# Peptides against a protein of PDB entry 3HUF: the designs that were tried, part 132

Target 1, 320 residues: chain A of PDB entry 3HUF
Amino acid sequence: MWIIEAEGDILKGKSRILFPGTYIVGRNVSDDSSHIQVISKSISKRHARFTILTPSEKDYFTGGPCEFEVKDLDTKFGTKVNEKVVGQNGDSYKEKDLKIQLGKCPFTINAYWRSMCIQFDNPEMLSQWASNLNLLGIPTGLRDSDATTHFVMNRQAGSSITVGTMYAFLKKTVIIDDSYLQYLSTVKESVIEDASLMPDALECFKNIIKNNDQFPSSPEDCINSLEGFSCAMLNTSSESHHLLELLGLRISTFMSLGDIDKELISKTDFVVLNNAVYDSEKISFPEGIFCLTIEQLWKIIIERNSRELISKEIERLKYA

## One batch from the design tools (peptide; made by RFdiffusion4, then SolubleMPNN)

Design b2_p20_1_s4
Fold by OpenDDE base, seed 1:
Structure b2_p20_1_s4 (fold): chain B 320 residues (1-320), chain A 20 residues (1-20)
Amino acid sequence: as target 1 above (320 residues)
Amino acid sequence: EKEKEELLKKEEKEIEEAEK
């Protein structure tokens, strides 16, 4: 989201979020959802127009800012952004930091992009929330992205957490739920005057982790916990691969169970399968190798003695 | 506060120079 602050109390010491929309900036406007009052002698009554665009699909993957348009309203002293005079037709900016000078004001409005990108685990939840979140200037999507800051966990009562949720946790993405999204949607008006009123997702996250025994206390408890072990994976998502990498595993990939030869078995401690292959092919597993699902692996990895548990299962099947 | 006041005086001077 875009946040503005200013030096010299020209914004009355307030920081505010600029959601997607249009703002008239000037000395004689009243602060509201479409106006920003700035107090300096050289600033016109109506000085500039700021327009924040809704996030693009690309912004979800890049973590780039919503496009920031600045237009001078034919003022005597003009408008500058990053020391450059704004053109007569206005200019558009994709920089994460903007120093906006109105007229001859010696103090600048500092606009900065605070990254917030929300990944959803399922398309139904994305369809429900994307429009509202985009109107907050929050990029949304389904696929893994290095720009994601938050992950929406779908709560099915009594179900195991998804691979997406496991991976989001290990990536140190803030896991949130529907209750946080609802709360986030209500604060739009309250954060106009004080950007600090933005709800902290970390409280929601702490509550999720505390109330769900399927999470370890921290990602650090699991990251590299299986360093020195080797696995082979079949028919997993990119998230599953990255999850196994974050566990510190050496990973080999294969396309079918028939590709598991004696050479691969000799170099691999265990095989990771998706649920469908595990359930259908359980009778045809190669002899002398430990096969498990990501969900079964996760149940082991969240235990404090995960390395000992994995070692015991490997030994048990090697001598069976 | 003194630095702020000096900066505001600079703004006033720049206004007066631009109005000539």
Scores: peptide ipSAE 0.287, ipTM 0.868, DockQ to the pose 0.954
Fold by OpenDDE base, seed 2:
Structure b2_p20_1_s4 (fold): chain B 320 residues (1-320), chain A 20 residues (1-20)
Amino acid sequence: as target 1 above (320 residues)
Amino acid sequence: EKEKEELLKKEEKEIEEAEK
């Protein structure tokens, strides 16, 4: 989201969130959802127009700011952004920090980008929330991105957490739920005058982790917990591969269960399968190797003695 | 406060010079 602050109290000492939309900035406007009052002698009654665009698809992957357009409203003293005079037709900015000077005002309006990018675990929830979140200036998507700051977990009562949720947890993304999204939607008007009134996602996250026994106390409890072990997996998803890498596993990939030969078995401690393959092929598992799902592996790695548990299962099948 | 007043006086002077 864009946040503006100003030197010399020309914004009355307030920090303001600018959502996507259009704002008239000037000396003789009243502060509201579409107007920003700025008090200085050289500032025109209606001085500039700020236009913030909704997030682009590219912004979801880069964590870049919503485009910020500044137009001077044909003023006597003009408008500058980052010491450059705004062109007659207006200029657009993608920098994360903007110093906006109105007329001859000795104080600048400082605009800065606060990164918030929300990944969804399922397309249904994305379809429900994406439009509203984009209108808050929040990029949204389904695919993993290094720019993602938050991950929406689907609350299905009695279901195991998904691989996406497991990976989001291990990569230290803030996990949130529908309750946080609902709260975020209700505060839109209240945060206009005070950017500090943004709901605390970390509190929501802490509550999710505390109240769900499927999570360890921290990602650090699981990261590299299986260092020194080797697994083989089906070449199915990049997310599953990245999850296993974060556990410290050496990973071999195969295309089908038929590709699991004696050589692969000799180099592998266990095989990780998706649920569909695990359930369909239980009878045809290779002899002398431990096969499990990612969800079964997760249940082991959240235990304090995860390495001992894995070792016992490997030994049980090698000496049976 | 004094620095703020000096900066505002400078703005006022620049306005007066641009109106001449």
Scores: peptide ipSAE 0.307, ipTM 0.876, DockQ to the pose 0.843
Fold by OpenDDE base, seed 3:
Structure b2_p20_1_s4 (fold): chain B 320 residues (1-320), chain A 20 residues (1-20)
Amino acid sequence: as target 1 above (320 residues)
Amino acid sequence: EKEKEELLKKEEKEIEEAEK
């Protein structure tokens, strides 16, 4: 989200969130959803137009800001952004920090980008929320991204957490739920004058983790917890691979269970499978290797004695 | 506060100079 602040109390000492939309900035406008009052002698009644675009698909992957357009409204003293005069047709900015000078005002409006990118695990939830979140200037998507700050967990009572949720947790993404998304959707009007009213996801996250026994106390409890072990996995998902890497595993990939030869077995402690392959191929598992699902592995790694537990299972199946 | 007033007086002078 874009946040503006100003020096010298020209914004009355308030920080303001700018959502996607158009704002008229000037001395003789009233603060509302489309106007920003700035009071200085050299500032015109209607001085500039700010236009913030909705997030692009690229912004989800880069964590880049919504495009910020500035147009001078044919003022006597002009408008500058980052010490450069705004062109007659307006200019567009993708920098995360903008110093906007209106006329000869000695105080600048400082615009800064607060990065927020929400990943969804479920496409139906994305379809439901994407439009509303985009109108807040929040990029949304399904795929993993290094720019993701938040991850939406679907509250299905009694179901195991997904691989996406596991990975989101280990990469220290803030896990949120539909209740947080509802709250975000309601604050749009209240944050016009006070950007601090934007809900903090960390409290929601803490509550989710505290109330769900499928999560360890921290990502640090699981990161590199299986260092020194080796696994093989089907080349099924990037998230599964990245999850296993965060556990500190040495990973070999294969395309089918038939590719598991004696050499691979000799170098591998266990095979990680998705649920569908595990259930369908359970009868045809190669002898002398421990096969488990990511969910079964997760149940082991969240335990304090995960290394001992996994070692016992490996020994049990290698010598059976 | 005093620095703010000096900056605003500077703005005023710059306006007057631009109007001459």
Scores: peptide ipSAE 0.268, ipTM 0.860, DockQ to the pose 0.882
Fold by OpenDDE base, seed 5:
Structure b2_p20_1_s4 (fold): chain B 320 residues (1-320), chain A 20 residues (1-20)
Amino acid sequence: as target 1 above (320 residues)
Amino acid sequence: EKEKEELLKKEEKEIEEAEK
């Protein structure tokens, strides 16, 4: 989201969030959802127009800012952004930091981008929330992105966490739920006066982790916890592969269970399968190899003695 | 405060110079 603050009390010492939309900036406007009052002698009654665009799909992958347009409203002393005079038709900016000078005001408005990018695990929840979040200047999507700051977990009481949730947790993404999204939707008006009134996602995250025994105490407890072990997996999902990599596993991929030969078995400690393959092929598993689902693996990984537990299961099946 | 007042006086001077 875009945040503005200014020197010299020209914004009354307050910071505010600029959501996607249009703002008239000037000396004789009243602060509201579409106006920003700035008081200095050289500032016109209506001095500039700020227009913040909704996030693009590209912004979701890059973590880039919503486009920030500045137009001078034919003022006597003009408008500058980053020491450059704004053109007559206005200029658009994708920089994360903007120093905006109105007229001859010795104090600048500082606009900075605070990154918030929300990944959804569930497409139905994305469909429900994407529009509202985009109107807050928050990029949203389903696919994994290095720009993601938050991950939405579906509140299904008693369901196992998904691979996406596991991976988001290990990536140190802030896990949030629908309650946080609902809360975000209600604060839009209050944060106009004070950007510090934006709800903290960390409290939501702490509550999720505390109340769900499927999460370890920290990502650090699981990262590289299986270093030195080797697994084989079906080449089905990138997220599953990345999850296993974060556990420190050496990974071999195969296309079908028929590709699991004696050579692969000799180099592999266990085979990771998706639920569908595990359930359908359970009767035809190769002898002498430990096969498990990602969910079964996760249940072992969250235990403090995960390495010992895995070793015991591997030994049990090698000698059977 | 004094620095702020000096900066505001500079703005006033720049206005006066731009009006000549």
Scores: peptide ipSAE 0.297, ipTM 0.873, DockQ to the pose 0.936

Design b2_p20_2_s1
Fold by OpenDDE base, seed 2:
Structure b2_p20_2_s1 (fold): chain B 320 residues (1-320), chain A 20 residues (1-20)
Amino acid sequence: as target 1 above (320 residues)
Amino acid sequence: EEEEEEKKEKEKKEEEELKE
């Protein structure tokens, strides 16, 4: 989201969130959803137009800002952005920091980008929320991205957490739910005058972790907890691979259960399978190897003695 | 304090130039 603040008292000492939309900026406008009052005698009654675009698909992957357009409203002294005069037709900016000078005003409006990018685990929830969140200047998507700051967990009471949720937790993404999205949608009007009124996602996250026994106390309890073990997995999802890497596992990839030969078994402590393959092929598992699902592995990983638990299961099958 | 007075004097001169 874009936040503006200003030097001196020209914005009345307030920080303001600018959502996607158009704003008339000047001395003789009243603060509302489409106007920004700036208190200086050096500023025209109607001085500039700011236009913030909705996020692009590229912004979801890069964490880049919504495009910021500035147009001077034919003022005597013009408008500058980052010491450059704004062109007659207006100019567009993708920089994360903008110093906006209105006319000869000695104080600048400082616009800065606060990164917020929300990944969804569930496509149905994305379809419900994406439009509203984009209108807040928040990029949204399903695919993993290094730019993601928040992850939406689906509220299924009594269900196991998904691999996406496990991975989001380990990569230290703030996990949120539909209650936070609802709260975020309701505060849109209240944060126009004070950017500090933006709801804290960390309180939602703490409550999710506290109320769900499927989460460890911290990501640090699980990261590299299986260092020194080797696994084999089916080439299914990038998220599953990245999850196992964050556990400190050495990973071998195979295409089918038929590719599990004596050589692979000799180098592998256990095999990780998806639920569908695990349930269909239980009877055909190779002898002398421990096979489990990611969800079964996660249940071991969240235990304080995870290394001892997995070692006992590996030993049990080597002597069977 | 001196920087605030210099800013006020500059703002006053710029106010006169906007009336012209």
Scores: peptide ipSAE 0.028, ipTM 0.650, DockQ to the pose 0.081
Fold by OpenDDE base, seed 3:
Structure b2_p20_2_s1 (fold): chain B 320 residues (1-320), chain A 20 residues (1-20)
Amino acid sequence: as target 1 above (320 residues)
Amino acid sequence: EEEEEEKKEKEKKEEEELKE
C-alpha cells in the first residue's frame, strides 16, 4: 500500500494510506476518500492530482508498488517528483519512494510503498477476496511468490494443514485467516486520517499458531531439523520441493515409482509422496524403503524428537 | 529582529505571487 507523510506539519503530522483511486491534493480541500489537504501558503488551492492504480498480476510476483500517477493542476510553480518537474500531461511512477514537492513549498510529501502481497491456498478464497484486496492496493494470487508477505489459511475444522500452509509457515510468511481479511475490509475509512490504524497481521498470526496444534512454536524449530537425511520425491509441486529443502533434506526427484531403482534406494532414507499416489500405490511400494506423505512427515517434524522418530521408522522398514 | 522582518517580507511576497 502507498503511505504518505510530510515534514513541517503540512499533513498535520499524520501518515495516510492511499488506496487505489484519485486524489485532489491542495490547500483548500477537505480530507476525504478523494482529497488530501496540505497546509502551506506556498501550495495552490487545488495543486495536484494523485492517481493510484490497482495492482497488476506482475506486482504479485515482484512486490512492486501500484502505479502512482501525478498530475500538476496547472499551477504557477508546478509539481516535482524526485527533483524532476512533472510533465504537462502527468507522469507515472513505479519507484517505491517518491519525494513530491508542491510548488515552492519547502516541505515535501514523502510517499513510500509498504509491501503487502497476499497468497491464497485455494482458488475459491481468492475469488471471494481478490477484488476487495485489490481495491486496497494489495496484490493477490495462488502461486508461490518470493514477494508474498501474507498467506491465507482456509480454516477447515478437523483437516490437516496443506503443504502450502506448511511452506508458508517455514518461509516465515505471516499466516492469516478470514477474520483478518474481514477486518481489513472494514478499515478503509479509518486509515484515511491515520495509517497506523492498519490492522497488525502478526496478532492474527499469533492467534492462529496458538490455537492450532499442527504448528510448531516457530519456523526455526523445523528449519534444518532433518539435516543429514536424504529423501526422494515425485517431481510435483515446487512448494513441496522447497518445503523439504527448508527441512534440510537432500532431495532426489523421480517421475514414477517405477523409476526408484536400487541405487536410489541405497542413497535415500525415505520417499515422500502426495496423498493420491500414497493411497493408490501403497500395495506396490518398493521393498526396503520407507514411504510417507508430506502430511505424515509434517506430523513427525513438529515433534521435539523428530530426528529420533524418523530414524526409528527408517530402521523398522529397512530391516524388516 | 532584521531576520524576522526579511522572513515576513518573503512570506508576504509569496502570498502576493499566489494571488496573481
Scores: peptide ipSAE 0.028, ipTM 0.597, DockQ to the pose 0.106
Fold by OpenDDE base, seed 1:
Structure b2_p20_2_s1 (fold): chain B 320 residues (1-320), chain A 20 residues (1-20)
Amino acid sequence: as target 1 above (320 residues)
Amino acid sequence: EEEEEEKKEKEKKEEEELKE
């Protein structure tokens, strides 16, 4: 989201979130969803137009800002952005920091990009929320991205957490639910006057973790917890691979259980399978190797003695 | 404090130039 602040009390000492939309900026406008009052005699009654575009699909992957357009409204002294005069037709900016000077005013409006990108675990939830979140200037998607800051957990009462949720937790993404998204949608008007009224997702996250025994106390409890172990990974998602990497595992990837020979078994501590392969192939597992699902592995790694537990299971099946 | 005074002095000078 774009946030604006200014020196010299020209914004009344307040920070403001700018959502996607068009804003008339000037001395004699009243603050609302489409106007920004700036208090200086050096500023025209209607000085500039700011236009913030909705996020692009690319912005979800890059964490880049919504495009910020500035147009001078034919003022005597013009408008500058980052010390450069705005062109007659307006200019568009993709920088994360904009120093906006209105006319001769010695005080600048500082616009900065606060990164917020929401990943969804479920396409139905994305379809439900994407439009509203995009209107907040929040990029949304399903695929993993290094730019993601938040992850929407699908709450099914009594179900195990998904691999996506496990990975989101370990990569230190803030896990949220639909209740937070609903709350986030209600504050749009209130944050016009004070950007500090933006709800903190960390409270929602803390409540999710506290109320769900399937989460460890912190990501740090699990990161590299299986360092020194080796696994073979069969028919898993990209998120599953990244999850296993964050556990500190050495990973070999295979297409089928038939690719697991005696040499590989000698170098591999266990095999990680998806649920479908585990259920279908459980009768045909290679002898002398521990096979488990990622969900079964997760139940081990959330325990304080995860290394001892996994070692015991490896030994039990290697000598059976 | 000195930077705020210099900014106020600039603003005052610019307010005078806008009246011309």
Scores: peptide ipSAE 0.029, ipTM 0.658, DockQ to the pose 0.077
Fold by OpenDDE base, seed 4:
Structure b2_p20_2_s1 (fold): chain B 320 residues (1-320), chain A 20 residues (1-20)
Amino acid sequence: as target 1 above (320 residues)
Amino acid sequence: EEEEEEKKEKEKKEEEELKE
């Protein structure tokens, strides 16, 4: 989201979130959803127009800012952004930091991009929330992204957490729920005066972990917990691979269960499968190797003695 | 303090230039 602040009390000492939309900026406007009052004698009654675009698909993957357009409203002394005069037709900016000078005002408006990028685990939830979140200047998507700051878990009552949720947890993404999204949708009016009134997602995250026994106490309890073990996985998803890497596993990939030969078995402690393959192919599993699902692995990983549990299971099946 | 006074004096001159 874009946040503006300024020196010299020209913004009344307040920070403000700018959502996608158009704002008239000047001395003689009243603060509302489309106006920004700036208190300086050097600023025109109506000085500039700011236009913030909704996030692009690219912004979801890059964590880049919503496009920020600035137009001078034919003022005597013009408008500058990052020491450059704004052109007559206006200019557009994709920099994360904008120093906006209105006329000769000795104080600048500082606009900065606070990165917030929400991944959804469920396409139905994305479809419900994407429009509203985009109108807050929040990029949204389904695919894993290095720019992802928040993750909305799929809440199916009584189901195991998804691989996406497991991975989001281990990579220290802030896991949030629909209650946080609802709260975000209501803040538009309150954040006009104070950007600090944005809800803390970390409180939501702490509550999710505390109230769900499928989460360990911390990601650190699981990261590298299986260091020294080797697994093989079917080449299915990048998220599953990255999850297993974060556990400290040495990973081999195979294309089919038929590719699991004696050589692979000799180098592998266990095979990780998705639920669909596990359920369909359990009758065709190679003898002498431990096969499990990611969800079964996760149930072991969240235990304090995960290494001992895995070792016992490997031994049981190698000698069977 | 002196920097704040110089800023106020600049703002006053700029207000005069904006009225023209």
Scores: peptide ipSAE 0.029, ipTM 0.663, DockQ to the pose 0.082

